# Peptides against a protein of PDB entry 4XPM: the designs that were tried, part 77

Target 1, 160 residues: chain A of PDB entry 4XPM
Amino acid sequence: VMLHSKNVKGFLENTLKPYDLHSVDFKTSSLQSSMIITATNGGILSYATSNNDVPKNSINEINSVNNLKMMSLLIKDKWSEDENDTEEQHSNSCYPVEIDSFKTKIYTYEMEDLHTCVAQIPNSDLLLLFIAEGSFPYGLLVIKIERAMRELTDLFGYKL
Target 2, 67 residues: chain B of PDB entry 4XPM
Amino acid sequence: DIKGTIAFDTHGNVIESTGVGSQRIEDIGDLSKVTLDAEGFAQVQGDSLLVHLYKRNDITLAVYTSA

## One batch from the design tools (peptide; made by RFdiffusion4, then SolubleMPNN)

Design b2_p15_8_s3 (from b2_p15_8, 6 letters changed)
Fold by OpenDDE base, seed 1:
Structure b2_p15_8_s3 (fold): chain B 160 residues (1-160), chain C 67 residues (1-67), chain A 15 residues (1-15)
Amino acid sequence: as target 1 above (160 residues)
Amino acid sequence: as target 2 above (67 residues)
Amino acid sequence: MKEELAELHEKILSF
């Protein structure tokens, strides 16, 4: 089934689910947010957030959305800078990966007390962005976003 | 008798940790330098705990035991 | 112990 706007939203919502390994008594929190944004302007094309206990159209909801917009812009800018900086691409915060012969990079960024991870969807103008609490391990966050991208093949090569 | 675990990637970033492993994240620096055998295993004697290492698919698992 | 380690590792990879 090809991805459409509704399918993408549902996909992002599913990425929010925590890692739960019962056998070793390890469980993470849910992701705070999961987004697909434009690599050019940082515009949010689709997003999902945990703790949707905020009333619709409330000031708190508006503030939450505005916060996501701000974070997406900041992360997009940092990503853009790193993509033009060979030293940053070789830093410990950059994970080169290959998915079905397509190369991309996963970056980890500390945003205040949050752990974030961003990656360009292969050969596209889109970025996948995960935002988690500081307790969410970066190594696991990287694995999570890589595996998520493998499910977004319909967006590979997407150009604005 | 497992006292805890740490799983980490090739960048030294934590994937998961449990038990005493959660309190010994700083061990990753040294553990990442341990030479593994042909099967990807090693053992390292720590302070009071024995650390069992296994690496596969670029993920290293460290298991802490008392023996 | 080696077998147990491998099994635990597989569980992690199954995520």
Scores: peptide ipSAE 0.645, ipTM 0.944, DockQ to the pose 0.817; fails the geometry check
Fold by OpenDDE base, seed 4:
Structure b2_p15_8_s3 (fold): chain B 160 residues (1-160), chain C 67 residues (1-67), chain A 15 residues (1-15)
Amino acid sequence: as target 1 above (160 residues)
Amino acid sequence: as target 2 above (67 residues)
Amino acid sequence: MKEELAELHEKILSF
């Protein structure tokens, strides 16, 4: 089963869901955004956002999309720098992980008051990017993105 | 009896927090240095609360109790 | 308390 554009969009929308564990009285907010971007240019291939109250083609929608484009580019640039910096790969902001024998890294970046997490989809030219509010704990964000990547096997090895 | 909890990973980043634990995120630095027993448990007496530690699968859970 | 800790930890792992 191939992961088509609509399937990717739906998948990303599903990642927006908050965690709510009633038994331990812990819950999070929804992710602000979930994106698949190019590792080369930071271009957005697919995205989902929890802020869907903006009318289509409105100026607010355009501004929102432009903001996502800016953030994706900034995060891509930081990711690129870190991928070429051995010291950064050993910082607390870098989580090396292995998925089905494929190695990748998860990075956490604070963008103003937002908590972000980015990871290269294994052997691909794509990055998965989560953007959350500052109240969303980084440790949980890392777990979330790792589990999400495990469901994106159709994109493993994808080259532009 | 539980006053709160903190769960954190090996990088010291929070996974979850509840109750008084949400106000004691700064404790992670010290808690991460505590030596655990062979089963992954430890107890640390805090300022006014007892902290129960359990680590498994690289995730440490700290539970705050009065005793 | 140990059993309780283990149970709580399992819940965290289920996130």
Scores: peptide ipSAE 0.647, ipTM 0.944, DockQ to the pose 0.834; fails the geometry check
Fold by OpenDDE base, seed 3:
Structure b2_p15_8_s3 (fold): chain B 160 residues (1-160), chain C 67 residues (1-67), chain A 15 residues (1-15)
Amino acid sequence: as target 1 above (160 residues)
Amino acid sequence: as target 2 above (67 residues)
Amino acid sequence: MKEELAELHEKILSF
């Protein structure tokens, strides 16, 4: 199944869904945002947000997008620093993983009161970025983003 | 009679928590050091609650009970 | 209790 731009948007929207198991008394909030950004400049290629109640083309929507742009740039910079820091790659905030023989790393970052998780799509110039409330457990975020990455094989090896 | 649960990964990060487990996230540090048996089980008596541990696939589940 | 633990753990793995 080919991933087109429209499909990517829908995929990201699906990642926003909370966990709510009927058999256990555990549930999460929805992700605040889910994004695919460039590893080079932190530019947003696609995104989804749970705050879709804002009218289209409104000033609030523009401000929201600008905020996402700022966060994506900051996280990209932090990711870039860590990718060039051996100690950071061995910290508790870094999860080395292998997907279909491709190696990548998942990083967790505290951004103000938000819990974020970012990972380079294997062998690509793209990053997958999840932003959640502070109540969203990091361990679950890592599992969530790893499983999401496994569904983005069409983007493996994507170069800008 | 389960009073709560905590599930955590090998980095000590929480995956889920319920009941009294949500108030005992700080226990992960000690629970992660507990020696498990060949089947991945252990029991730890800390206070009035008994903690049952089970680890599989790099995920540790802690279940708090009164007995 | 072991069976209950294993069952609950499986539910966690289903996340």
Scores: peptide ipSAE 0.647, ipTM 0.944, DockQ to the pose 0.791; fails the geometry check
Fold by OpenDDE base, seed 2:
Structure b2_p15_8_s3 (fold): chain B 160 residues (1-160), chain C 67 residues (1-67), chain A 15 residues (1-15)
Amino acid sequence: as target 1 above (160 residues)
Amino acid sequence: as target 2 above (67 residues)
Amino acid sequence: MKEELAELHEKILSF
């Protein structure tokens, strides 16, 4: 079954859910945002955000969306730089991973007080982007995005 | 009697932390350098707490106890 | 303690 736009949106919304391990008394906050963006322009193809208590078409909603657009573009640019920088690809903020024989990289980026994580969907022109609060551990964020990406096989190889 | 825990990856990034471990994230640097035995275990005596280490699948778990 | 560590570690991996 192919991923439809509604399915992608719902998928991203599900990624917002916090990690909760009751047995060890560890719980995270929800992700602030989860997005699929273009690797070429940083354009948002689909997104989900927590704290969706803002009325539609309100000034606050517009500002929130604009903020996401800005962050998406900034992260895309940084990702692009790192993809052309061998040293950055070997830094502590880069996680090479392999999913179903496809190689990709997961990058962690500090954006002001936020923890972000971005990864190219294997062999595609798309990036998966998670934005979390600063209290969200990077190591867990990496695991989360890797596992989420494994569920996006329908987008593997997607070219714009 | 566990006082806290820290789990971290090979990059030294935290995966999770609980109890006193949440206040000792700075220990990861030293803990990551500890030599583990053939089964992936080690113990390190800290200031007032004993740290038990176990690494498997590139994830290190540190457990803090009083003894 | 080793068994306890392994158990806790397994819980983490189950995420």
Scores: peptide ipSAE 0.644, ipTM 0.944, DockQ to the pose 0.839; fails the geometry check

Design b2_p15_8_s4 (from b2_p15_8, 7 letters changed)
Fold by OpenDDE base, seed 1:
Structure b2_p15_8_s4 (fold): chain B 160 residues (1-160), chain C 67 residues (1-67), chain A 15 residues (1-15)
Amino acid sequence: as target 1 above (160 residues)
Amino acid sequence: as target 2 above (67 residues)
Amino acid sequence: MKAELAQLHDDILSF
């Protein structure tokens, strides 16, 4: 199925779902945010947030969106720096992965008290970004974003 | 019988933790160095708990039991 | 125990 803007939004909303392991007593919170942003400017192309308690067009919503914009820009900047730093690419915060013969990297970043991870959609000008609470394990976050990227093959090679 | 669990990746990052495992995240460093058998299993005696290890697909599961 | 561990391992990653 071809991904359109509406489909992408729905996809990101689905990524917000918490991990719930029924075999043992383990459950995460929902992701706070899930975004597709540009690797060039950190501009948000699509996003989803679990904070749905804010009225539409309210000042609180505007502030929330602005916060996401700032977060995306900061993470994009850090990602850009790391992509140009061999040492950072070999750090414990970098996961080289291969999806359908396409190589990319997943980075984990601590942002204040939040756990984040970001990955370039293979051969594209786009980044996938997850933001979670500090209680969300990084190892699980990495698995989550890798699996999500495997569902975004329509965006592979996307150039702005 | 299971007192807790920890699952972690090759970077030592937690995937999940439950029970006493949530209080023993610091064990990951040592557990990651344990030699596993051909099937990916091992057992390590801790302080008062026995740790059962299983690794497959670069993900290690540690299960804590009393014996 | 081994079978239980293997099953639990699979369950953890079944999301």
Scores: peptide ipSAE 0.695, ipTM 0.948, DockQ to the pose 0.855
Fold by OpenDDE base, seed 2:
Structure b2_p15_8_s4 (fold): chain B 160 residues (1-160), chain C 67 residues (1-67), chain A 15 residues (1-15)
Amino acid sequence: as target 1 above (160 residues)
Amino acid sequence: as target 2 above (67 residues)
Amino acid sequence: MKAELAQLHDDILSF
Protein backbone atom coordinates (compact mmCIF):
# COMPACT_ATOMS: atom_id res chain seq x y z
CA VAL B 1 0.00 0.00 0.00
CA MET B 2 1.34 3.37 -1.02
CA LEU B 3 2.08 5.76 1.80
CA HIS B 4 0.68 9.23 1.25
CA SER B 5 1.26 12.18 3.53
CA LYS B 6 -1.97 11.51 5.37
CA ASN B 7 -1.11 7.86 5.74
CA VAL B 8 2.31 8.71 7.12
CA LYS B 9 0.80 10.97 9.76
CA GLY B 10 -1.59 8.23 10.80
CA PHE B 11 1.24 5.73 10.88
CA LEU B 12 3.27 7.93 13.19
CA GLU B 13 0.26 8.44 15.43
CA ASN B 14 -0.07 4.69 15.76
CA THR B 15 3.56 4.38 16.87
CA LEU B 16 2.72 6.53 19.89
CA LYS B 17 0.66 3.75 21.45
CA PRO B 18 2.01 2.36 24.71
CA TYR B 19 3.21 -1.18 25.23
CA ASP B 20 1.07 -3.22 27.61
CA LEU B 21 2.11 -6.70 28.65
CA HIS B 22 -0.67 -8.43 30.57
CA SER B 23 1.29 -11.58 31.38
CA VAL B 24 3.42 -9.49 33.71
CA ASP B 25 2.80 -6.16 35.37
CA PHE B 26 4.52 -4.08 32.70
CA LYS B 27 3.11 -1.13 30.82
CA THR B 28 4.85 1.82 29.21
CA SER B 29 3.77 5.36 28.65
CA SER B 30 2.91 6.57 25.19
CA LEU B 31 5.72 7.95 23.11
CA GLN B 32 6.00 11.67 23.50
CA SER B 33 6.67 12.19 19.81
CA SER B 34 7.23 10.31 16.57
CA MET B 35 8.70 12.04 13.54
CA ILE B 36 10.07 11.64 10.06
CA ILE B 37 12.78 14.20 9.44
CA THR B 38 15.32 14.93 6.75
CA ALA B 39 18.81 13.58 7.30
CA THR B 40 20.28 16.64 5.61
CA ASN B 41 18.78 19.48 7.62
CA GLY B 42 16.69 17.87 10.32
CA GLY B 43 13.55 19.34 8.84
CA ILE B 44 10.31 17.74 9.99
CA LEU B 45 8.33 16.17 7.16
CA SER B 46 5.72 14.58 9.41
CA TYR B 47 5.17 14.21 13.14
CA ALA B 48 2.81 12.99 15.83
CA THR B 49 2.73 13.89 19.51
CA SER B 50 0.88 12.56 22.53
CA ASN B 51 0.51 16.05 23.96
CA ASN B 52 -2.96 16.90 22.73
CA ASP B 53 -4.14 19.27 25.44
CA VAL B 54 -2.61 22.33 23.81
CA PRO B 55 -5.02 24.71 22.06
CA LYS B 56 -4.58 25.00 18.31
CA ASN B 57 -2.70 28.00 17.02
CA SER B 58 -1.84 29.00 20.57
CA ILE B 59 1.53 30.28 21.66
CA ASN B 60 1.96 27.07 23.62
CA GLU B 61 1.39 25.00 20.50
CA ILE B 62 3.92 27.05 18.58
CA ASN B 63 6.43 26.64 21.37
CA SER B 64 5.79 22.91 21.42
CA VAL B 65 6.38 22.62 17.69
CA ASN B 66 9.48 24.74 17.99
CA ASN B 67 10.73 22.41 20.70
CA LEU B 68 10.25 19.47 18.36
CA LYS B 69 12.15 21.32 15.66
CA MET B 70 14.97 21.98 18.08
CA MET B 71 15.17 18.36 19.21
CA SER B 72 14.98 17.19 15.61
CA LEU B 73 17.90 19.37 14.63
CA LEU B 74 19.98 18.37 17.65
CA ILE B 75 19.40 14.67 17.09
CA LYS B 76 20.08 14.99 13.37
CA ASP B 77 23.39 16.68 14.14
CA LYS B 78 24.35 13.99 16.65
CA TRP B 79 23.35 11.31 14.15
CA SER B 80 25.45 12.92 11.44
CA GLU B 81 28.45 13.04 13.74
CA ASP B 82 28.05 9.41 14.76
CA GLU B 83 27.72 8.29 11.14
CA ASN B 84 31.29 9.53 10.77
CA ASP B 85 32.57 8.10 14.06
CA THR B 86 33.64 4.45 14.17
CA GLU B 87 33.72 4.34 17.97
CA GLU B 88 30.16 5.62 18.28
CA GLN B 89 28.98 3.07 15.75
CA HIS B 90 30.37 0.30 17.98
CA SER B 91 28.97 1.60 21.26
CA ASN B 92 26.02 0.20 23.16
CA SER B 93 24.00 3.08 21.73
CA CYS B 94 24.23 1.87 18.14
CA TYR B 95 22.31 -1.08 16.72
CA PRO B 96 23.19 -2.18 13.19
CA VAL B 97 20.15 -3.77 11.59
CA GLU B 98 19.18 -5.22 8.26
CA ILE B 99 15.70 -4.93 6.80
CA ASP B 100 14.94 -6.76 3.56
CA SER B 101 18.63 -6.74 2.64
CA PHE B 102 18.92 -3.02 3.41
CA LYS B 103 21.37 -2.05 6.11
CA THR B 104 20.82 0.79 8.56
CA LYS B 105 21.63 1.76 12.13
CA ILE B 106 19.51 2.59 15.15
CA TYR B 107 20.95 5.08 17.63
CA THR B 108 19.76 5.81 21.16
CA TYR B 109 20.34 9.28 22.58
CA GLU B 110 19.57 10.67 25.97
CA MET B 111 18.12 14.15 25.64
CA GLU B 112 17.97 15.65 29.10
CA ASP B 113 15.39 13.46 30.88
CA LEU B 114 14.04 11.97 27.64
CA HIS B 115 14.92 8.75 25.87
CA THR B 116 15.23 9.10 22.11
CA CYS B 117 15.87 6.73 19.26
CA VAL B 118 16.68 7.54 15.64
CA ALA B 119 17.31 5.52 12.50
CA GLN B 120 17.88 6.27 8.86
CA ILE B 121 15.16 4.82 6.69
CA PRO B 122 17.16 2.46 4.45
CA ASN B 123 18.83 4.05 1.45
CA SER B 124 16.89 7.28 1.99
CA ASP B 125 17.41 10.89 2.99
CA LEU B 126 14.95 10.40 5.85
CA LEU B 127 15.26 9.61 9.55
CA LEU B 128 12.64 8.06 11.80
CA LEU B 129 12.74 9.54 15.30
CA PHE B 130 11.04 8.41 18.53
CA ILE B 131 11.00 10.51 21.69
CA ALA B 132 9.89 8.92 24.95
CA GLU B 133 9.94 9.60 28.66
CA GLY B 134 12.95 8.53 30.69
CA SER B 135 10.99 5.60 32.06
CA PHE B 136 10.74 4.05 28.59
CA PRO B 137 13.43 1.34 28.37
CA TYR B 138 15.98 1.80 25.59
CA GLY B 139 15.92 -1.86 24.63
CA LEU B 140 12.20 -1.74 24.02
CA LEU B 141 12.48 1.58 22.22
CA VAL B 142 14.97 0.05 19.79
CA ILE B 143 12.71 -2.91 19.08
CA LYS B 144 9.78 -0.56 18.58
CA ILE B 145 11.52 1.67 16.06
CA GLU B 146 12.93 -1.30 14.15
CA ARG B 147 9.51 -2.84 13.77
CA ALA B 148 8.03 0.50 12.76
CA MET B 149 10.72 1.02 10.15
CA ARG B 150 9.93 -2.37 8.63
CA GLU B 151 6.49 -0.97 7.81
CA LEU B 152 7.91 1.99 5.89
CA THR B 153 9.22 0.12 2.86
CA ASP B 154 7.54 2.64 0.57
CA LEU B 155 10.03 5.20 1.85
CA PHE B 156 13.07 3.04 1.27
CA GLY B 157 15.32 4.77 -1.22
CA TYR B 158 13.47 8.07 -0.92
CA LYS B 159 15.70 10.94 -2.00
CA LEU B 160 15.03 14.63 -1.54
CA ASP C 1 5.77 -17.49 42.49
CA ILE C 2 7.40 -14.91 40.26
CA LYS C 3 8.76 -12.01 42.27
CA GLY C 4 9.88 -10.02 39.26
CA THR C 5 11.37 -10.04 35.77
CA ILE C 6 14.01 -8.35 33.65
CA ALA C 7 14.31 -8.66 29.90
CA PHE C 8 17.39 -7.19 28.23
CA ASP C 9 19.19 -7.20 24.90
CA THR C 10 22.79 -7.94 23.95
CA HIS C 11 23.75 -4.33 24.63
CA GLY C 12 22.62 -4.68 28.22
CA ASN C 13 19.70 -2.34 27.64
CA VAL C 14 16.45 -3.10 29.40
CA ILE C 15 13.44 -4.19 27.38
CA GLU C 16 11.13 -4.64 30.37
CA SER C 17 11.31 -4.97 34.13
CA THR C 18 8.73 -5.83 36.78
CA GLY C 19 8.57 -6.43 40.51
CA VAL C 20 11.89 -6.98 42.22
CA GLY C 21 13.49 -6.97 38.78
CA SER C 22 12.86 -3.26 38.49
CA GLN C 23 15.06 -2.79 41.55
CA ARG C 24 17.81 -5.07 40.29
CA ILE C 25 18.70 -3.61 36.91
CA GLU C 26 22.32 -3.68 38.07
CA ASP C 27 22.15 -7.48 37.91
CA ILE C 28 22.22 -7.34 34.10
CA GLY C 29 25.99 -7.07 34.09
CA ASP C 30 26.42 -10.36 35.91
CA LEU C 31 23.48 -12.11 34.28
CA SER C 32 24.81 -11.36 30.80
CA LYS C 33 27.94 -13.36 31.64
CA VAL C 34 26.13 -16.50 32.79
CA THR C 35 26.74 -19.60 30.69
CA LEU C 36 23.50 -20.98 29.31
CA ASP C 37 22.77 -24.61 28.47
CA ALA C 38 22.11 -25.91 24.97
CA GLU C 39 18.47 -24.86 25.20
CA GLY C 40 19.28 -21.35 26.39
CA PHE C 41 18.44 -21.83 30.06
CA ALA C 42 20.28 -21.26 33.33
CA GLN C 43 19.65 -20.74 37.02
CA VAL C 44 21.59 -18.41 39.26
CA GLN C 45 21.29 -18.15 43.01
CA GLY C 46 21.32 -14.54 44.14
CA ASP C 47 20.97 -13.77 47.84
CA SER C 48 17.47 -14.91 48.84
CA LEU C 49 16.16 -15.10 45.27
CA LEU C 50 16.66 -17.60 42.49
CA VAL C 51 17.09 -16.17 38.99
CA HIS C 52 15.84 -18.22 36.05
CA LEU C 53 17.40 -17.23 32.73
CA TYR C 54 16.24 -17.88 29.19
CA LYS C 55 17.84 -16.42 26.08
CA ARG C 56 16.59 -16.66 22.51
CA ASN C 57 17.02 -14.37 19.52
CA ASP C 58 19.48 -12.20 21.44
CA ILE C 59 16.91 -11.37 24.10
CA THR C 60 17.50 -12.58 27.66
CA LEU C 61 14.67 -12.99 30.14
CA ALA C 62 15.43 -13.18 33.85
CA VAL C 63 12.70 -14.34 36.21
CA TYR C 64 13.16 -13.92 39.95
CA THR C 65 11.60 -16.45 42.33
CA SER C 66 12.00 -17.35 45.99
CA ALA C 67 12.93 -20.91 45.10
CA MET A 1 9.50 -23.48 34.60
CA LYS A 2 11.32 -23.81 31.28
CA ALA A 3 8.10 -23.85 29.33
CA GLU A 4 6.84 -20.91 31.32
CA LEU A 5 10.02 -18.96 30.64
CA ALA A 6 9.85 -19.64 26.94
CA GLN A 7 6.22 -18.61 26.78
CA LEU A 8 6.82 -15.46 28.78
CA HIS A 9 9.74 -14.63 26.51
CA ASP A 10 7.47 -14.87 23.49
CA ASP A 11 4.74 -12.86 25.17
CA ILE A 12 7.09 -10.00 25.94
CA LEU A 13 8.10 -9.65 22.31
CA SER A 14 4.62 -10.12 20.84
CA PHE A 15 3.81 -6.47 20.28
Scores: peptide ipSAE 0.695, ipTM 0.948, DockQ to the pose 0.823
Fold by OpenDDE base, seed 4:
Structure b2_p15_8_s4 (fold): chain B 160 residues (1-160), chain C 67 residues (1-67), chain A 15 residues (1-15)
Amino acid sequence: as target 1 above (160 residues)
Amino acid sequence: as target 2 above (67 residues)
Amino acid sequence: MKAELAQLHDDILSF
């Protein structure tokens, strides 16, 4: 099934859902944000946020979007630096993974009090970015983003 | 009775934690060094709790019990 | 306990 803009938005919205393991007394909050951004400029192509208490077209909405833009740029810059740094690729913040014979890397970054995770969609000019509260464990965040990428095969090889 | 749990990956990052495990995240460093048997199990006696370890598919589960 | 651990491991990672 081909992914259209609406489908991508809906997909990202679904990634926001919290985890409730049931088998143990463990549950997470929803992701704060989920985005697809360009690897070149950090431009946001699509995004979803759990903060829906802001009226549309309001100043607060504009501010929230601007905040996402700022975060995306910062994370893209960190990602770009690490992709050009062999040492950083061997740190505990980098997870090399392979999806259907495509290689990519998952990075975790602390952004103020937030936990973030970013990964290049295989063979593409796109990055998938999750932003969560500090209470969201990094190990779980990594698993979450890997599984999400496995559902984005239509974007593999996407070039701008 | 289970007093708590910690699940963590090969990077030492937490996947989940419950009970006393949530207060013992710092144990991951030592737990990651424990030699497991051929089936992926181990037991480590802690200060006041027994830690049961099981690792499969690069994910380690630690379960804390009183005995 | 081993069987319980294995089952719990599987349950936790069943996302």
Scores: peptide ipSAE 0.694, ipTM 0.948, DockQ to the pose 0.913
Fold by OpenDDE base, seed 5:
Structure b2_p15_8_s4 (fold): chain B 160 residues (1-160), chain C 67 residues (1-67), chain A 15 residues (1-15)
Amino acid sequence: as target 1 above (160 residues)
Amino acid sequence: as target 2 above (67 residues)
Amino acid sequence: MKAELAQLHDDILSF
């Protein structure tokens, strides 16, 4: 299915769902946010948040959106720096992955008390960004974002 | 009887943890160094608990039991 | 136990 803006939004909303393992007593929180941002400026093209109880155009919504914008910019900057740093690309916070012969990297970043991970959608000017609570395991977060990217093949090669 | 679990990746990052495993994240460093058999299994005695290890596809599962 | 471990491993990554 071709991904349009509406479909992308819905996709990101679905990524928010927590991981619930029934075999053992393990369940994560929902992701706080899931975003597609530009690799150039960190601009948010699409996003989803787990807290949807905030009225539209309210001061709380504005603050939350502004916070997302700030985080996306900071993460983009960090990602950009790491992409130009060979040592950082070989650090424990970088996961080289290959999806359908396309190579990309998943980076994990701690943002204050939050756990985040970001990855360039293969051959594109876009980044996929997950923001989770500090209790969300990084290893699971990495798996989650990798699997999500595998579902975004329509965005592979997307250039701004 | 399982007392807890830890699953972790090759970077030593946690994938999941339950029970006593949630309190033993520091074990990952040592568990990652354990030599596994041909089928990917091992057992390690730790303090009062036995740790059962299974690794496949670069994901290691540690299960803590009393015996 | 081995079979259980293998199954649990698969369950964990089945999401």
Scores: peptide ipSAE 0.696, ipTM 0.948, DockQ to the pose 0.848

## One batch from the design tools (peptide; made by RFdiffusion4, then SolubleMPNN)

Design b2_p16_1_s1 (from b2_p16_1, 6 letters changed)
Fold by OpenDDE base, seed 5:
Structure b2_p16_1_s1 (fold): chain B 160 residues (1-160), chain C 67 residues (1-67), chain A 16 residues (1-16)
Amino acid sequence: as target 1 above (160 residues)
Amino acid sequence: as target 2 above (67 residues)
Amino acid sequence: LDEFIKEMLEAIKERF
């Protein structure tokens, strides 16, 4: 399977879908945003957002994109800081995980009123980033991003 | 009769919450310290409600009932 | 995940 821009975009769009746990009558909102960014500079390689009804080339669209750029940089910086801090790696906001013998970490971050989580795609220079409303529980967000990463095996080991 | 639920992970973070459980997120701190039996079950009295606990594969489910 | 939660819920119902 080959991953190109269209495939990645479609994948990220699919991750926006909410969880609906019928067994206990629990349903989340959709993710606000889903992104793949560079671990080095926080540059956005691909993204999807639930707010797709904004007119193209409008001021609102520009502001939205700029907001995503800012968020990606902020989260990347915090991630980089934590990756260089042994104490933070053992904090409650860090989840060590193993996918197909590859080890990585999932971090949860509160950004304003939003719940976010970020994880390095195993052995790569890429980060997967989810941004959700504050009502989206962190434990479920972690499960969501872990399962999403399992679908990105083609990006494992990707170096810029 | 179930009055609510809380599911949480080993970090104490919520996976889901419903009913009265949504108003009792602070209970996770104490619930995470409860000693479970050999099969992963426990029952705890929690402020006029019974809390039924079951842990499996790093997920703990708490079910709140009146009895 | 929903199926897993369902199984846990049923296990609790059977136990208590």
Scores: peptide ipSAE 0.788, ipTM 0.954, DockQ to the pose 0.910
Fold by OpenDDE base, seed 2:
Structure b2_p16_1_s1 (fold): chain B 160 residues (1-160), chain C 67 residues (1-67), chain A 16 residues (1-16)
Amino acid sequence: as target 1 above (160 residues)
Amino acid sequence: as target 2 above (67 residues)
Amino acid sequence: LDEFIKEMLEAIKERF
């Protein structure tokens, strides 16, 4: 089964859902944004946002999309630098993980007051990117993106 | 009675926090250094609160109770 | 994850 653009969009929308840990009465906010971007130039292939209060085709929507484009580019650049920096790969901001015998890394980045994490989809030219409010714990964000990537096996090995 | 909780990973990053735990994230630095027993448990006295620790599968849960 | 945290919480309650 191949993932089509519509399926990917729906997948990303689903990742926006908050965590609700009833056992300890802990609940997060929804993710602000979830994106699949290219590792080469930071181009957005698909995205979902929780802020749906903006009318379609409005100036505010355009600005919002442009903001996402800017953030994706900045994070891609930081990711690229870290992938070529052994010290950064051994920091507490980097989580090496293995999914179905494929190795990848999850990075956490503070973007102003937002908490973000990004990971290369295994053996692909694609990155999965989560953007959350500052109240969203990094440890939980990492768990969230790892579990999400495990559902994207159809994109493993995807080359542009 | 539980006054709060903190769960954190091996990188010292928070997974969840509740109650007084949300105001004591800085405790993770010290809690991560606590020696656990063979079963993965420890108890630490901190200020007026007692902290109960349990680590399993790279996750540490700290439960704060009254002393 | 919630179930796992729940189990850990119960383990603590039993231990202490």
Scores: peptide ipSAE 0.788, ipTM 0.954, DockQ to the pose 0.926
Fold by OpenDDE base, seed 4:
Structure b2_p16_1_s1 (fold): chain B 160 residues (1-160), chain C 67 residues (1-67), chain A 16 residues (1-16)
Amino acid sequence: as target 1 above (160 residues)
Amino acid sequence: as target 2 above (67 residues)
Amino acid sequence: LDEFIKEMLEAIKERF
């Protein structure tokens, strides 16, 4: 099944769902946002958000989208810097991973009171970005985004 | 009787925390340095609570109990 | 993941 715009949107919406670890009675909140952005400029190609009760074309909706764009740019910039910084790649906020023989890195970034996680989709010009509340543990966020990337094989090697 | 749990990865980042574990995230620094036995287990005293450790597949689970 | 954590919990309960 090939991923196109509608499929990607639906995929991202599904990633918003919280983790529920019944074994230890631990449950997270939903992700605030899930996005695919360009690694070049941080432009949003697709996104999903849990806060979608705002009417379309309203001032509040425009503002929320603008905030999302701003966060995307900031995270992209930080990611770009870290990709050229050996020290940052060896910090506890960087997780080298291998998916189907493709290497990539997962970075965690604290954005004000939010917990974020970003990773380059293997061999692509795209980044997958999760934004969660501060209560969402980073270790779990990393696991979540890694597993999500494993389902985006259709986007591996995607070039703009 | 479990009083709480912490699961954390090899980077020391939390995967989950419950009960008293949620208030003892700072313990991860010390817990990560504990020498585990051949089967991946350890037991350490954490202030007033006993901490039971088990590591498998790069995940460490800490279970807090009174005894 | 939940099943894995469950298994770890059971392992701890069995050991201690």
Scores: peptide ipSAE 0.788, ipTM 0.954, DockQ to the pose 0.912
Fold by OpenDDE base, seed 3:
Order: C-alpha cells, then sequence, then structure tokens
Structure b2_p16_1_s1 (fold): chain B 160 residues (1-160), chain C 67 residues (1-67), chain A 16 residues (1-16)
C-alpha cells in the first residue's frame, strides 16, 4: 500500500508514542517531534509534534514550526558533513544498518538539551528525524528509529 | 533482590536504566570490557553491589544486586 | 523489546 501524505503524517504521529518496558519498570516520555525532511536542503515534508496544546494558526504555533524548520536545517547540515567524514562515521554516534538489503546510517546528535536521531531513508532524498527530551536514552532512540524506517519501505528510493 | 538495571548497546549507549543503574551509567565503560563466558554471562563484584551481565543479540543487560 | 529484556532477566535469574 502506497504511503500518501495523510498516511505519512499519521505514521509520524504514531512514532511519538513512548516506550514502556514493563519488565524493568522503565518508561520514556513521548517524542517531542518526528519529521521527514529533504536531504538536499532540510525542508520539512511532513512532521508531527507531541505539543498539541497550541491552537492552530496561532502565533505560538507559527513560532514552534519555525523552530522545527531551524532544527531540521541544522541537523541536515550536520548529517551532510558526517556523510562526507569517515571519522564521524566510525564514532559511537553512527550506526550503520541494513534494511532489506538496503544500507543506511543512523546518527545521534545532541541539539542543545535535546536528544535527536536522524537517518536517510534508504536510497532516497529523504531523512527521518526524531527529536526527544534529554531523558530519552540514545540507544533506545536508535532502536526506535530503525524500527520506524522498516515501516517506510514505500519511500525507499524516493527522489526529489 | 534487584537494586537496578542497565541495558546498553554495542556502542555503549543506554537502552534503559532503572534503580541504582540510573546512577551508575558510567559503569558501562568497564562493563563493556568484561569477558563473557561461552553462554554470554559474567558476574562482576563491585564496591557494594554485585553486577550480573548477560549479552545477547548485541544488547547487554546488567542487573545490580546486593549479593 | 520488552519481551526480549524480560527473557534476558529470566536467563540471568536462572544462571545466578
Amino acid sequence: as target 1 above (160 residues)
Amino acid sequence: as target 2 above (67 residues)
Amino acid sequence: LDEFIKEMLEAIKERF
């Protein structure tokens, strides 16, 4: 089934859900934001945020969207740099992964006090981006985004 | 009796932490270097806590107990 | 993941 814009939005909203590990009584917060952005210029194609207390079209919403735009651009730039840096690709913040014979990399980035994770959707011009609070552990964030990407096969190979 | 846990990946990044484990994230550096037996287990005596280790599928779980 | 962690916990309990 092809993922349309509405389906992508819904998918991203679902990724906001926290992890709850009952076996060890560990529970995370919800993701702050989840986005699909362009790898070329960091433009936001779709996004979801857990902060739904802001009315639509309000000045506060506009400001929050602008903040997301800035973060997406910054993370895209960092990602682009790392994709051209062998040393960064061998750091503990880079996870090479293979999904259905497609290779990609997951990067973790500290953005102020937030924990972020970004990965190129295999063979595409798109990046999946998670933004979480600092309490969200990176190892779990990586697992989360990898599993999420496995559900985005319709976007594999997508070119702008 | 379990006093806490830490789960971490092969990069040394935390997957989860609970109890005293949440206050001992710095232990991951040493725990990641512990030699495991053929079944993937190890036991490490700490200052006042005993750490039980098990690694499977690139995930290491550390369980802290008093004895 | 939770089930996997649970299994690991049980394995530790049995081993030690």
Scores: peptide ipSAE 0.788, ipTM 0.954, DockQ to the pose 0.918

